# Peptides against a protein of PDB entry 3VZA: the designs that were tried, part 1

Scores and structures below are computed, not measured.

Target 1, 98 residues: chain A of PDB entry 3VZA
Amino acid sequence: RVERLCKSKELFEERLGLEIRRIHNEQLQFIFRHIDHKDPDKPYMFTLSINEQGDYEVTSCTPPLDCISEFQLKVRETNNFSAFIANIRKAFTALSFK
Target 2, 62 residues: chain B of PDB entry 3VZA
Amino acid sequence: AAYVTQLYYKISRIDWDYEVEPARIKGIHYGPDIAQPINMDSSHHSRCFISDYLWSLVPTAW
Positions, changes and structure headers below are counted from each chain's first letter, unless a header gives other numbers.
Peptide ipSAE was made for these designs. It is ipSAE averaged over its two directions, with the distance scale d0 held at 1.0 Angstrom where the peptide's residues are scored. Compare it between designs on one protein only; published cut-offs may not apply.
The geometry check fails a fold that doesn't show the stated peptide or that is severely misdrawn somewhere.

## One batch from the design tools (peptide; aimed at target 1 I31)

Design b1_p8_1 (made by RFdiffusion4)
Pose (drawn by RFdiffusion4):
Structure b1_p8_1 (pose): chain A 98 residues (1-98), chain B 62 residues (1-62), chain P 8 residues (1-8)
Amino acid sequence: as target 1 above (98 residues)
Amino acid sequence: as target 2 above (62 residues)
Amino acid sequence: DILEQLNE
């Protein structure tokens, strides 16, 4: 029951290396790990809210990505949240080689 | 708890097989077109490869 | 709820 739900969350967290936290001020924090193969536990994170217009809004990005504003505009336009998350992870992987 | 796991599905389109040994990464990836099985031995791979591989199943086209 | 909105 609830055990299955917790198990599913842990499987996703470990397998995708992605954690989702509900934090202060109506935000969710997405934390990617398993990005730098030399340091698998190092986190890359961004925070997101749905603003008063009902739009996706990235409220911070640590470390910064220069393309995340473009991604914000694209996710607003297409409503493709899945591609938004996938492209942000690709950007953090690339940033790690800069 | 259910809402976060639902969002993982929306992001990855993966449904896990919860009835397998912990060492097996088993599930199905869904898409526009036919669903694809996943059955990997976690002992054969690094955590990073597993994560990179699974994420490669997620389309990046907008 | 932000999670409900994201799941839409």

Design b1_p8_1_s1 (made by RFdiffusion4, then SolubleMPNN; from b1_p8_1, 4 letters changed)
Fold by OpenDDE base, seed 5:
Structure b1_p8_1_s1 (fold): chain B 98 residues (1-98), chain C 62 residues (1-62), chain A 8 residues (1-8)
Amino acid sequence: as target 1 above (98 residues)
Amino acid sequence: as target 2 above (62 residues)
Amino acid sequence: DLLQKLLE
């Protein structure tokens, strides 16, 4: 089971171009790659925590996204975490076409 | 590691087939409608194309 | 919550 879990994580990281890391102060870092086809390894990332109210809170976003605050509101309203992450990736993709 | 893989599933709704050759990207996407198979030869595509394709399976409607 | 468990 451990071997399968490790393989699963590696497959997701490579195929989705999404790395998920635990970082300091009880946060998760989401690192998107494979966004810019001209620079596939360029990272697009944000960090997430759960605040004292129990709500998802974006603590950083690099590069910054104008829509990130709206997405944070939407995920709190809908609890649709999948759409939350997918929309962030979509926004990063659009940003790469600067 | 179970938690992070669970999170990947929560995000993507993809379950991989772990018994196939490394060059084969095979799995199932469990969307709100009918589950759809994933089956592609990674050697025929760029990493960016593969990622874009897989993310295209994930609904963005809130 | 899955996220909460990941942050433990």
Scores: peptide ipSAE 0.434, ipTM 0.958, DockQ to the pose 0.239
OpenDDE base, seeds 1, 2, 3, 4: peptide ipSAE 0.425, 0.428, 0.422, 0.422; ipTM 0.958, 0.958, 0.958, 0.958

Design b1_p8_1_s2 (made by RFdiffusion4, then SolubleMPNN; from b1_p8_1, 5 letters changed)
Fold by OpenDDE base, seed 3:
Structure b1_p8_1_s2 (fold): chain B 98 residues (1-98), chain C 62 residues (1-62), chain A 8 residues (1-8)
Amino acid sequence: as target 1 above (98 residues)
Amino acid sequence: as target 2 above (62 residues)
Amino acid sequence: DLLSKLLS
């Protein structure tokens, strides 16, 4: 069981180029790699928490994204977490071409 | 930890086949309509191409 | 709880 869970995590990290970490103050850090084809190991990341109202809140974004506030609103409205993460990756990808 | 794999499934809707050879990327993507098979030979693709392809399976509509 | 909200 433990061995299979470790393998699953490793496969997702490598294949999706997405690492998920638990950090201080009950937050999650999402680290994207494989964004820039010329620099595959360059990280693009954001951190997530829950505010006092119980809503998702992006606490940091590196590099910054103009659209992150709108995405935060959208995920609160729809609760579509999959689309939230996918749209952030799409935005980071677009940023890498500038 | 189990919660990590649960998060990856919530995000990607992908279930891997863990019994295949290391160079084979095999699994199933469960989209809103029908399930789609994933079956790639990773030896012919870059890491970035593989990631871009897999993320292209994930809908961005809210 | 963040994880509870995500995995509920």
Scores: peptide ipSAE 0.675, ipTM 0.962, DockQ to the pose 0.621
OpenDDE base, seeds 1, 2, 4, 5: peptide ipSAE 0.672, 0.399, 0.670, 0.672; ipTM 0.961, 0.958, 0.962, 0.961

Design b1_p8_1_s3 (made by RFdiffusion4, then SolubleMPNN; from b1_p8_1, 4 letters changed)
Fold by OpenDDE base, seed 2:
Structure b1_p8_1_s3 (fold): chain B 98 residues (1-98), chain C 62 residues (1-62), chain A 8 residues (1-8)
Amino acid sequence: as target 1 above (98 residues)
Amino acid sequence: as target 2 above (62 residues)
Amino acid sequence: DLLEKLLS
């Protein structure tokens, strides 16, 4: 099972172009690659935590996204974490064309 | 780690087939309606195309 | 915590 878990992580990282890291203060860092077809290794990332109220909070976003605060509100309202991550990737993709 | 795999599933709803050749991207996407198979030859596509395609399977409706 | 919320 350990080998399967390691392989699973590697497959998801490569195929989705998404790396997930634990960082200080109980935060998760989400790093997207394969966004810019002209520069596939360019990272697009954000960090996530839980605030004092227990709500999802984006603590950083690089490059910045105008829509990130709205997405944070939406995920708090819907608890649809999948859509949250997918919409962020969609926004990063749109940004890469500007 | 197990939590990472669970996070990827929570996000993507994809379950990979781990028994196929490395170049074969095979799995199942469990969408809100009907499960759909994934079956690609990665050698025929760019990394960006593969990622874009897989993410296209993930609904963005809240 | 964050992981507990995500994986609950």
Scores: peptide ipSAE 0.631, ipTM 0.960, DockQ to the pose 0.613
OpenDDE base, seeds 1, 3, 4, 5: peptide ipSAE 0.608, 0.623, 0.618, 0.629; ipTM 0.960, 0.960, 0.960, 0.960

Design b1_p8_1_s4 (made by RFdiffusion4, then SolubleMPNN; from b1_p8_1, 4 letters changed)
Fold by OpenDDE base, seed 3:
Structure b1_p8_1_s4 (fold): chain B 98 residues (1-98), chain C 62 residues (1-62), chain A 8 residues (1-8)
Amino acid sequence: as target 1 above (98 residues)
Amino acid sequence: as target 2 above (62 residues)
Amino acid sequence: SLLEQLLK
């Protein structure tokens, strides 16, 4: 079971170009790669926590996204976490075209 | 690792086939309507193309 | 944990 779980994590990281890490102060860090086709290893990142009210809160975003506050509102309204992550990746992709 | 793999499924709705050779990207995407197979030869595509393709399967409608 | 909360 442990070996299967490790393999699963590695496949998702490579194929989706998404690394997920637990970091200090009860936060998750999401690291996107494979965004810029000219620089596939360039990271695009954001961190996420749950605040005292129990709501998803983006605590950092690098590079910054103008739309991140709207997405935070949308995920709180819809609870659609999948669309939340996918829309962030879409926004990072658009940003990579400068 | 169990929790992170659950999170990857929550995000992508993809279940991989772990029994195929490394060069084959095979699995199932479970969309809102019907399940769709994934079956790619990774040697024919860049890492960026593969990632873009897989993410294109994930709905962005709220 | 935060991860468990996210998956609720």
Scores: peptide ipSAE 0.322, ipTM 0.955, DockQ to the pose 0.764
OpenDDE base, seeds 1, 2, 4, 5: peptide ipSAE 0.311, 0.316, 0.321, 0.315; ipTM 0.955, 0.955, 0.955, 0.955

Design b1_p8_2 (made by RFdiffusion4)
Pose (drawn by RFdiffusion4):
Structure b1_p8_2 (pose): chain A 98 residues (1-98), chain B 62 residues (1-62), chain P 8 residues (1-8)
Amino acid sequence: as target 1 above (98 residues)
Amino acid sequence: as target 2 above (62 residues)
Amino acid sequence: SELLKKLL
Protein backbone atom coordinates (compact mmCIF):
# COMPACT_ATOMS: atom_id res chain seq x y z
CA ARG A 1 0.00 0.00 0.00
CA VAL A 2 1.82 2.99 1.38
CA GLU A 3 4.92 0.75 1.30
CA ARG A 4 4.55 0.46 -2.44
CA LEU A 5 4.32 4.20 -2.84
CA CYS A 6 7.48 4.78 -0.79
CA LYS A 7 9.22 2.03 -2.73
CA SER A 8 8.19 3.58 -6.09
CA LYS A 9 9.55 7.05 -4.87
CA GLU A 10 12.86 5.50 -3.83
CA LEU A 11 13.20 3.64 -7.13
CA PHE A 12 12.68 6.81 -9.09
CA GLU A 13 15.00 8.82 -6.86
CA GLU A 14 17.83 6.26 -7.15
CA ARG A 15 17.32 5.35 -10.78
CA LEU A 16 16.72 8.80 -12.29
CA GLY A 17 18.96 10.50 -9.73
CA LEU A 18 16.15 13.02 -9.25
CA GLU A 19 14.63 14.11 -5.98
CA ILE A 20 11.64 16.40 -5.59
CA ARG A 21 11.14 18.43 -2.42
CA ARG A 22 8.27 20.61 -1.44
CA ILE A 23 9.88 23.63 0.19
CA HIS A 24 8.83 27.02 1.51
CA ASN A 25 6.81 29.66 -0.35
CA GLU A 26 4.81 27.35 -2.63
CA GLN A 27 7.89 25.94 -4.36
CA LEU A 28 9.20 22.57 -5.45
CA GLN A 29 12.89 21.97 -5.56
CA PHE A 30 14.15 19.50 -8.20
CA ILE A 31 17.66 18.01 -7.35
CA PHE A 32 19.55 16.18 -9.93
CA ARG A 33 22.38 13.88 -8.93
CA HIS A 34 24.36 11.44 -11.02
CA ILE A 35 25.25 14.27 -13.34
CA ASP A 36 29.05 14.42 -12.96
CA HIS A 37 30.37 10.88 -13.26
CA LYS A 38 33.45 11.85 -11.32
CA ASP A 39 31.27 13.06 -8.42
CA PRO A 40 27.92 11.23 -8.61
CA ASP A 41 26.52 12.70 -5.43
CA LYS A 42 26.98 16.34 -6.44
CA PRO A 43 23.65 18.07 -6.78
CA TYR A 44 22.33 20.36 -9.51
CA MET A 45 19.01 21.94 -8.59
CA PHE A 46 16.36 24.40 -9.57
CA THR A 47 13.19 25.57 -7.93
CA LEU A 48 9.78 26.01 -9.51
CA SER A 49 6.43 27.47 -8.62
CA ILE A 50 3.10 27.97 -10.37
CA ASN A 51 2.52 31.68 -10.23
CA GLU A 52 -0.63 33.67 -9.64
CA GLN A 53 -1.44 33.56 -13.40
CA GLY A 54 -1.16 29.79 -13.27
CA ASP A 55 2.15 29.83 -15.23
CA TYR A 56 5.30 27.79 -14.63
CA GLU A 57 7.95 29.97 -12.99
CA VAL A 58 11.54 28.98 -12.31
CA THR A 59 12.44 30.83 -9.15
CA SER A 60 16.07 29.87 -8.82
CA CYS A 61 18.71 27.67 -10.49
CA THR A 62 21.87 26.49 -8.72
CA PRO A 63 24.25 26.38 -10.49
CA PRO A 64 22.79 28.85 -12.98
CA LEU A 65 21.93 27.77 -16.52
CA ASP A 66 21.88 30.42 -19.23
CA CYS A 67 19.11 28.59 -21.12
CA ILE A 68 16.60 28.10 -18.29
CA SER A 69 14.63 31.30 -19.11
CA GLU A 70 14.25 30.05 -22.65
CA PHE A 71 13.10 26.72 -21.26
CA GLN A 72 10.59 28.49 -19.04
CA LEU A 73 9.14 30.27 -22.07
CA LYS A 74 8.98 26.99 -24.01
CA VAL A 75 7.26 25.07 -21.23
CA ARG A 76 4.72 27.75 -20.88
CA GLU A 77 4.03 27.74 -24.60
CA THR A 78 3.92 23.94 -25.11
CA ASN A 79 2.91 22.73 -21.69
CA ASN A 80 5.51 19.99 -22.24
CA PHE A 81 6.73 19.51 -18.69
CA SER A 82 8.43 16.31 -19.49
CA ALA A 83 10.64 17.89 -22.15
CA PHE A 84 11.28 20.85 -19.84
CA ILE A 85 12.74 18.53 -17.14
CA ALA A 86 14.65 16.49 -19.69
CA ASN A 87 16.18 19.65 -21.29
CA ILE A 88 17.15 21.10 -17.88
CA ARG A 89 19.02 17.82 -17.08
CA LYS A 90 20.77 17.90 -20.46
CA ALA A 91 21.81 21.49 -19.71
CA PHE A 92 23.27 20.55 -16.27
CA THR A 93 25.18 17.60 -17.87
CA ALA A 94 26.64 20.05 -20.42
CA LEU A 95 27.44 22.61 -17.78
CA SER A 96 29.44 20.05 -15.95
CA PHE A 97 31.90 19.83 -18.90
CA LYS A 98 32.32 23.67 -19.31
CA ALA B 1 3.41 10.26 -1.50
CA ALA B 2 1.17 9.32 -4.46
CA TYR B 3 1.33 12.80 -6.01
CA VAL B 4 5.14 12.82 -6.33
CA THR B 5 5.25 9.31 -7.87
CA GLN B 6 2.52 10.41 -10.32
CA LEU B 7 4.70 13.36 -11.33
CA TYR B 8 7.67 11.02 -11.87
CA TYR B 9 5.49 9.13 -14.31
CA LYS B 10 4.47 12.40 -16.05
CA ILE B 11 8.10 13.40 -16.31
CA SER B 12 9.70 9.93 -17.33
CA ARG B 13 6.74 7.90 -18.55
CA ILE B 14 8.25 4.81 -16.74
CA ASP B 15 6.24 2.30 -14.70
CA TRP B 16 8.44 0.01 -12.56
CA ASP B 17 8.06 -3.69 -11.97
CA TYR B 18 7.89 -3.76 -8.19
CA GLU B 19 8.00 -7.53 -7.97
CA VAL B 20 11.69 -8.14 -8.80
CA GLU B 21 15.02 -8.43 -6.95
CA PRO B 22 16.58 -5.05 -6.05
CA ALA B 23 19.43 -5.70 -8.45
CA ARG B 24 17.14 -5.68 -11.45
CA ILE B 25 15.97 -2.45 -13.01
CA LYS B 26 12.79 -3.54 -14.67
CA GLY B 27 9.86 -1.65 -16.01
CA ILE B 28 8.16 -0.22 -19.12
CA HIS B 29 8.68 3.12 -20.82
CA TYR B 30 5.60 4.61 -22.48
CA GLY B 31 5.29 7.02 -25.46
CA PRO B 32 3.37 8.21 -28.47
CA ASP B 33 3.64 4.86 -30.20
CA ILE B 34 4.31 1.37 -28.73
CA ALA B 35 5.52 0.89 -25.08
CA GLN B 36 9.12 -0.38 -24.53
CA PRO B 37 10.42 -2.83 -21.87
CA ILE B 38 13.37 -2.10 -19.61
CA ASN B 39 15.22 -4.96 -17.88
CA MET B 40 18.71 -4.08 -16.81
CA ASP B 41 21.13 -5.62 -14.33
CA SER B 42 22.13 -2.84 -11.97
CA SER B 43 25.27 -4.73 -11.01
CA HIS B 44 26.65 -4.37 -14.55
CA HIS B 45 26.46 -0.59 -14.67
CA SER B 46 27.46 2.57 -12.72
CA ARG B 47 24.70 4.63 -11.06
CA CYS B 48 25.47 7.47 -13.51
CA PHE B 49 25.12 5.26 -16.61
CA ILE B 50 21.82 3.94 -15.29
CA SER B 51 20.53 7.48 -14.78
CA ASP B 52 21.91 8.78 -18.10
CA TYR B 53 20.49 5.80 -19.97
CA LEU B 54 17.08 6.00 -18.41
CA TRP B 55 16.92 9.69 -19.10
CA SER B 56 17.88 9.10 -22.72
CA LEU B 57 14.58 7.32 -23.10
CA VAL B 58 12.80 10.70 -22.37
CA PRO B 59 12.26 12.76 -25.58
CA THR B 60 13.73 16.26 -25.56
CA ALA B 61 11.64 17.64 -28.42
CA TRP B 62 9.21 20.31 -27.28
CA SER P 1 -0.66 18.62 -2.79
CA GLU P 2 -2.24 21.57 -4.60
CA LEU P 3 1.05 22.56 -6.22
CA LEU P 4 1.62 18.91 -7.40
CA LYS P 5 -1.89 18.75 -8.74
CA LYS P 6 -1.28 21.89 -10.80
CA LEU P 7 1.74 20.25 -12.33
CA LEU P 8 -0.20 17.06 -13.02

Design b1_p8_2_s1 (made by RFdiffusion4, then SolubleMPNN; from b1_p8_2 with S1V K5E)
Fold by OpenDDE base, seed 4:
Structure b1_p8_2_s1 (fold): chain B 98 residues (1-98), chain C 62 residues (1-62), chain A 8 residues (1-8)
Amino acid sequence: as target 1 above (98 residues)
Amino acid sequence: as target 2 above (62 residues)
Amino acid sequence: VELLEKLL
């Protein structure tokens, strides 16, 4: 089972191009790759925490997204975490076309 | 490791088939209505295409 | 939120 869990993580990282890391100050870092077809390894990332109110809070976004604050509001309203992450990736993809 | 894989499922709603050859991307996407199979030969596609395709399965409606 | 809280 442990081997399966490790393999699962690796498959998700490679196939979705999404790495999830625990970082300092009780945050999660989400790193998207495979966004720019001309530079597949270029990272697009954001960090997420749960604030004192128990709400999702985006603590950083690189490169910046104009829509990130709206998405933070939407995920707080809907609790649709899947749509939250998917919309961020969609926004990063749009940004990569410059 | 269990928590992170659970998070990946929460995000993607994909369950991989772990018993196939490495070049085969096989699994099931559990959409809101019906489950759809995933079955593709990774050697025929770029990494970006594969990721774009898989993410296209994930609804963006809030 | 519950799952994320366990990860953090």
Scores: peptide ipSAE 0.379, ipTM 0.958, DockQ to the pose 0.236
OpenDDE base, seeds 1, 2, 3, 5: peptide ipSAE 0.377, 0.373, 0.366, 0.379; ipTM 0.958, 0.958, 0.958, 0.958

Design b1_p8_2_s2 (made by RFdiffusion4, then SolubleMPNN; from b1_p8_2, 3 letters changed)
Fold by OpenDDE base, seed 5:
Structure b1_p8_2_s2 (fold): chain B 98 residues (1-98), chain C 62 residues (1-62), chain A 8 residues (1-8)
Amino acid sequence: as target 1 above (98 residues)
Amino acid sequence: as target 2 above (62 residues)
Amino acid sequence: DDLLQKLL
């Protein structure tokens, strides 16, 4: 089971181009790669926490996204975490087309 | 850990087939409709194409 | 979400 879990994480990281890391101050860092086809290793990332009210809170976004605050509102309203992450990736993708 | 893989599933709704050769990307996407198989030869695609394709399976409707 | 809380 341990080996399968390790393999699973590696497959997701490579295939989705998404790394998820636990970082200081009780936050998760989401690092997207494979966004820019001309620079596949360029990271697009945001950090997430759960605030004192129990709501998702984006604590950083690099590069910044104009839509990130709206997405935070949407995920709080819908609790659709999948759409939240997918929309962020979509926004990063659009941003890569400068 | 189990938690991070569970989070990946929560995000993507993808379950991989772990018994296939490394060059084969096989799994199942469990969308709101019927489950759809994933079956790709990774050697025929760029990393970016593969990621874009897999993310295209994930609905963005809130 | 409970899952995220467990990860943090």
Scores: peptide ipSAE 0.396, ipTM 0.958, DockQ to the pose 0.236
OpenDDE base, seeds 1, 2, 3, 4: peptide ipSAE 0.391, 0.393, 0.376, 0.383; ipTM 0.958, 0.958, 0.958, 0.958

Design b1_p8_2_s3 (made by RFdiffusion4, then SolubleMPNN; from b1_p8_2 with S1E K5Q)
Fold by OpenDDE base, seed 4:
Structure b1_p8_2_s3 (fold): chain B 98 residues (1-98), chain C 62 residues (1-62), chain A 8 residues (1-8)
Amino acid sequence: as target 1 above (98 residues)
Amino acid sequence: as target 2 above (62 residues)
Amino acid sequence: EELLQKLL
């Protein structure tokens, strides 16, 4: 089962181009790759925490997204975490077309 | 690893088939209504195409 | 949210 879990993580990382890391101060870092077809390894990242009120809070976003604050509001409103992550990826994809 | 894989499922709603050859991307995407199969030969596609395709399965409606 | 809290 441990082997399965490790393999699962690796498959998701490669196939979705999404790495998830625990980082300092009780945060999660989400690292998207495979966004820019001309530079597949270029990372697009954001960090997430749960604030004092228990709400999702984006603590950083690199490169910055104009829509990230709205998405934070939407995920707090809807609790649709899947759509939250997917919309961020969509926004990063749009940004890659400079 | 259990928590992170659960998070990946929460995000993507994809379950992989772990018993196929490495070049085969096979699984099931569980949409809101019906489940859809995933079955790709990864050797025929770029990494970016594969990721874009899989993410296209994930609804963006809030 | 519970899952995320466990992960954090």
Scores: peptide ipSAE 0.309, ipTM 0.956, DockQ to the pose 0.239
OpenDDE base, seeds 1, 2, 3, 5: peptide ipSAE 0.290, 0.273, 0.269, 0.143; ipTM 0.954, 0.954, 0.954, 0.949

Design b1_p8_2_s4 (made by RFdiffusion4, then SolubleMPNN; from b1_p8_2, 3 letters changed)
Fold by OpenDDE base, seed 1:
Structure b1_p8_2_s4 (fold): chain B 98 residues (1-98), chain C 62 residues (1-62), chain A 8 residues (1-8)
Amino acid sequence: as target 1 above (98 residues)
Amino acid sequence: as target 2 above (62 residues)
Amino acid sequence: VDLLEKLL
């Protein structure tokens, strides 16, 4: 089972181009790659925490997205975490085209 | 490690087939309707295409 | 939220 879990994480990281890391101050860092077809390893990142009220809070976004605050509102309203992450990736993709 | 893999499933709704050769991307995507199979040869596609395709399976409607 | 809390 341990070997399966390790393999599962590696498959998700490579196939989705999404790395998830625990970082300081009780945050998760989401790192998207495979966004820019001309530079597949270029990272697009955001960090997430749960604030004192128990709500999802985006603590950083690099590069910045003008829609990230709206997405934060939407995920708090709908609790649709899948759509939240997918929409962020879509926004990063759009940004890569400039 | 168990928690992060659970998070990946929460995000993507994909369950991989772990018993196939490394070049084969095989699994099942579970959407709000019926489940859809994933079965592709990674050697035929770029890393970006593969990721874009898999993410296209994930609904963006709130 | 619960899953995320377990990871944090």
Scores: peptide ipSAE 0.364, ipTM 0.957, DockQ to the pose 0.236
OpenDDE base, seeds 2, 3, 4, 5: peptide ipSAE 0.363, 0.346, 0.363, 0.363; ipTM 0.957, 0.956, 0.957, 0.957

Design b1_p8_3 (made by RFdiffusion4)
Pose (drawn by RFdiffusion4):
Structure b1_p8_3 (pose): chain A 98 residues (1-98), chain B 62 residues (1-62), chain P 8 residues (1-8)
Amino acid sequence: as target 1 above (98 residues)
Amino acid sequence: as target 2 above (62 residues)
Amino acid sequence: SLEDDLPS
């Protein structure tokens, strides 16, 4: 029941290396791990809210990505949240080789 | 708890097989077109490869 | 920075 839900969350967290936290001020923090193969536990994170207009809003990005504003505009336009998350992860992987 | 796991599905389109040994990464990836099985031995791969591979299943086209 | 999860 609830055990299955917790198990599902842990499988996603471990397998995708992605953790989602609900934090202060109506935000969710997305934390990617398993990005740098030399340091698998190092986190790359961004925070997101749905603003008063009902739009996706990235409220911070640590470390910064220069493309995340473009991604915000794209996700707003297409409503493709899956691609938004996937493209942010690709950007953090690339950043790790800079 | 349900709402976060639902979002994981929305992001990855993966449904896990919850009835397997912990060492097996088993599930199905869904898409526009036919669903694809996943059945990997976690002992054969690094955590990073597993994550990179699974994420490669997620389309990046907008 | 890493932020704590809020309680339910």

Design b1_p8_3_s1 (made by RFdiffusion4, then SolubleMPNN; from b1_p8_3, 5 letters changed)
Fold by OpenDDE base, seed 5:
Structure b1_p8_3_s1 (fold): chain B 98 residues (1-98), chain C 62 residues (1-62), chain A 8 residues (1-8)
Amino acid sequence: as target 1 above (98 residues)
Amino acid sequence: as target 2 above (62 residues)
Amino acid sequence: PLLPELPE
């Protein structure tokens, strides 16, 4: 039986329009595409790390989101990472309408 | 790769059917209470519509 | 350091 990990990653990247990358300093980069229907390849991204206290910390957000600090607080309180990512995508989507 | 695919599942709660043809987007979304099937023909939709639809399955309540 | 880990 063939390993499905590579195919799984490719399917998620294309279908969710979300790329997840490990980057320097033990960070994760989340890159959303398919946000702006007029420019589907335009990236909306943020980076995430674990700080010295062991908490999730957003280290960058491009374009910036007014709500990102509140979302960081909410995910620390709830540990609901799914809602965290989904809310960020929702906020980026709202931003794309300008 | 295993770590990243696990992240995708924890984010989306989607499990794909890997045996279908590439144009068929088939899988299962595991919601808090019930599982919902995903089964759509990608040729009928834009990439943005597909992504928006799939993300609409993910609850935003904290 | 550890990469972000998610609970089940």
Scores: peptide ipSAE 0.122, ipTM 0.946, DockQ to the pose 0.058
OpenDDE base, seeds 1, 2, 3, 4: peptide ipSAE 0.116, 0.117, 0.093, 0.104; ipTM 0.946, 0.947, 0.946, 0.945

Design b1_p8_3_s4 (made by RFdiffusion4, then SolubleMPNN; from b1_p8_3, 5 letters changed)
Fold by OpenDDE base, seed 4:
Structure b1_p8_3_s4 (fold): chain B 98 residues (1-98), chain C 62 residues (1-62), chain A 8 residues (1-8)
Amino acid sequence: as target 1 above (98 residues)
Amino acid sequence: as target 2 above (62 residues)
Amino acid sequence: MLLEELPP
């Protein structure tokens, strides 16, 4: 059912606190919420594209993360997209305590 | 929508149970070696706790 | 690699 696909998206967005959007110039935007327990709706986000070499490229990160370039390198090396996203969330979480 | 849901699975390795009441967060997390059930009452937890818990299931090892 | 929503 198409209804299940819509429901699935909504469940993931709410439960993971992660919204995924397709944006201009063939990019994906990842928006994390539920990071700061004192401000659950505060967004932490980054955008991702595939560059001319065919590699994942982070095109923006708000707020900025010192580790984002290293993570970009790691995902290119390992192709572990799950770990890539999870590590970014972990980094945003750490940042929220500062 | 199909691509987005596939992407969520690729990221989280979680498959939800869509037949339970809205307050019940029920599903299965498929780890590298084993599958582990998820079953929690959302009314007992904050949104941030729920998200933190679910993300804790996702390995960060590259 | 993500192919559907990103450029090749």
Scores: peptide ipSAE 0.136, ipTM 0.948, DockQ to the pose 0.088
OpenDDE base, seeds 1, 2, 3, 5: peptide ipSAE 0.126, 0.109, 0.126, 0.106; ipTM 0.948, 0.948, 0.948, 0.947

Design b1_p8_4 (made by RFdiffusion4)
Pose (drawn by RFdiffusion4):
Structure b1_p8_4 (pose): chain A 98 residues (1-98), chain B 62 residues (1-62), chain P 8 residues (1-8)
Amino acid sequence: as target 1 above (98 residues)
Amino acid sequence: as target 2 above (62 residues)
Amino acid sequence: SILEQLNE
C-alpha cells in the first residue's frame, strides 16, 4: 500500500538519480545526482514554481545553466515537461565536462 | 507520496516491476508507439551508467 | 497543489 508508494519513490530516486523536494515558497527542488561519474553523489539542482499566471518558472539553478531560460520558454510553449527535465539533465551532464 | 511517483512517471514514462529482487532493474518504458521492456542486472553496471542509460530512454525533442 | 499542477 503505502509501502509500495515509498518503494516506488526510492526506486526512482536511486535509478534516475533524481530527487524531488517540496520546499518553501511554493517551490519544488529537483536534485540530480549521478551526473559526474567521478563524483556520483555530487548534486546539480534547480528549483521550479508555477507562477500566478499558471506558468512554469525556474526560480534558481545551482550550478547555473546558460540554457535554462531558453528551456523555460520552450516548456511554457510546448507544455512538454518531460523533455524539459530531460534537457536540463543533459545540460548538467555537459556542464560537468566544461 | 503518490503525487511525486506520478510525476516520476510523467517525466520518465517508466513503470517498475515491484515484484523482483533488488538487484534487478526491471520495468517498462512507455512512448508514442509500442512500450519497451527494461530488465537489467544492477550488479553489472555503475550507478551512473544505470542513470545515464535510463535517462537516454527519455526523448529530448520538444 | 504544485504537484497536482505539474501532473496536469

Design b1_p8_4_s1 (made by RFdiffusion4, then SolubleMPNN; from b1_p8_4, 3 letters changed)
Fold by OpenDDE base, seed 3:
Structure b1_p8_4_s1 (fold): chain B 98 residues (1-98), chain C 62 residues (1-62), chain A 8 residues (1-8)
Amino acid sequence: as target 1 above (98 residues)
Amino acid sequence: as target 2 above (62 residues)
Amino acid sequence: SLLEQLLK
């Protein structure tokens, strides 16, 4: 079971170009790669926590996204976490075209 | 690792086939309507193309 | 944990 779980994590990281890490102060860090086709290893990142009210809160975003506050509102309204992550990746992709 | 793999499924709705050779990207995407197979030869595509393709399967409608 | 909360 442990070996299967490790393999699963590695496949998702490579194929989706998404690394997920637990970091200090009860936060998750999401690291996107494979965004810029000219620089596939360039990271695009954001961190996420749950605040005292129990709501998803983006605590950092690098590079910054103008739309991140709207997405935070949308995920709180819809609870659609999948669309939340996918829309962030879409926004990072658009940003990579400068 | 169990929790992170659950999170990857929550995000992508993809279940991989772990029994195929490394060069084959095979699995199932479970969309809102019907399940769709994934079956790619990774040697024919860049890492960026593969990632873009897989993410294109994930709905962005709220 | 935060991860468990996210998956609720």
Scores: peptide ipSAE 0.322, ipTM 0.955, DockQ to the pose 0.791
OpenDDE base, seeds 1, 2, 4, 5: peptide ipSAE 0.311, 0.316, 0.321, 0.315; ipTM 0.955, 0.955, 0.955, 0.955

Design b1_p8_4_s2 (made by RFdiffusion4, then SolubleMPNN; from b1_p8_4, 4 letters changed)
Fold by OpenDDE base, seed 5:
Structure b1_p8_4_s2 (fold): chain B 98 residues (1-98), chain C 62 residues (1-62), chain A 8 residues (1-8)
Amino acid sequence: as target 1 above (98 residues)
Amino acid sequence: as target 2 above (62 residues)
Amino acid sequence: SLLEKLLK
């Protein structure tokens, strides 16, 4: 099971181009790669925490996204974390074409 | 760690087939409708194409 | 915690 879990993480990281890291102050960092086809290793990332009310809070976004605050509101309203991450990736992808 | 794999599933709804050769990207996407198989030969695609394709399976509707 | 919220 341990070996399978390690392999699973590696497969997801490579295939989705998404790395997930635990960082200080009980936050998660989501690092997207494979966004820019001309520069596949260029990272697009954001960090996530929960505030004192227990709500999801985006604590950083690099590069910045105009829509990130709206997405934060949407995920709080819907609790659809999958759509949250997918929409962020979509927004980063659109940004890479500018 | 188990929590990482659980997060990836929560995000993507993909379950990989861990018994196939590395060049084969095989799994199942569990969408809101019917589950769909994933079965790609990675040697014929760029890393970016593969990622874009897999993310295209994930609904963006809130 | 964040993980508890995400993973129930």
Scores: peptide ipSAE 0.689, ipTM 0.962, DockQ to the pose 0.579
OpenDDE base, seeds 1, 2, 3, 4: peptide ipSAE 0.685, 0.678, 0.684, 0.682; ipTM 0.962, 0.962, 0.962, 0.962

Design b1_p8_4_s3 (made by RFdiffusion4, then SolubleMPNN; from b1_p8_4, 3 letters changed)
Fold by OpenDDE base, seed 3:
Structure b1_p8_4_s3 (fold): chain B 98 residues (1-98), chain C 62 residues (1-62), chain A 8 residues (1-8)
Amino acid sequence: as target 1 above (98 residues)
Amino acid sequence: as target 2 above (62 residues)
Amino acid sequence: SLLEKLLE
């Protein structure tokens, strides 16, 4: 079971170009790569927590996204976490075209 | 960790086939309608193309 | 917790 879980994590990281880390103060860090085809290893990342009201909160975003506040509102309204992550990746992709 | 694989499924709705050779990207995407197979030869594509393709399967509608 | 909310 442990070996299968490790393999699963590695496959998702490589194929989706998405790494997920637990960091201090009960937060998750999401690191996207494979965004810029000219620089595949360049990271695009954000961190996520829950605020005192129990709502999802983006605590950092690098590089910054103008749309991140709207996405935070949308995920609170819909609870569609999949669309939340996919839209962030789409926004990072658009940003990479400068 | 088990929670990590759960998160990846929650995000992507993809289940991989772990029994194929490393060069084969095979699995199933479970979308809102019907499940769709994934079956790619990774040696024919860049890492960025593969990632873009897989993410294109994930709906962005809220 | 964050994980509990995500995986509920």
Scores: peptide ipSAE 0.647, ipTM 0.961, DockQ to the pose 0.601
OpenDDE base, seeds 1, 2, 4, 5: peptide ipSAE 0.635, 0.636, 0.640, 0.645; ipTM 0.960, 0.961, 0.961, 0.961

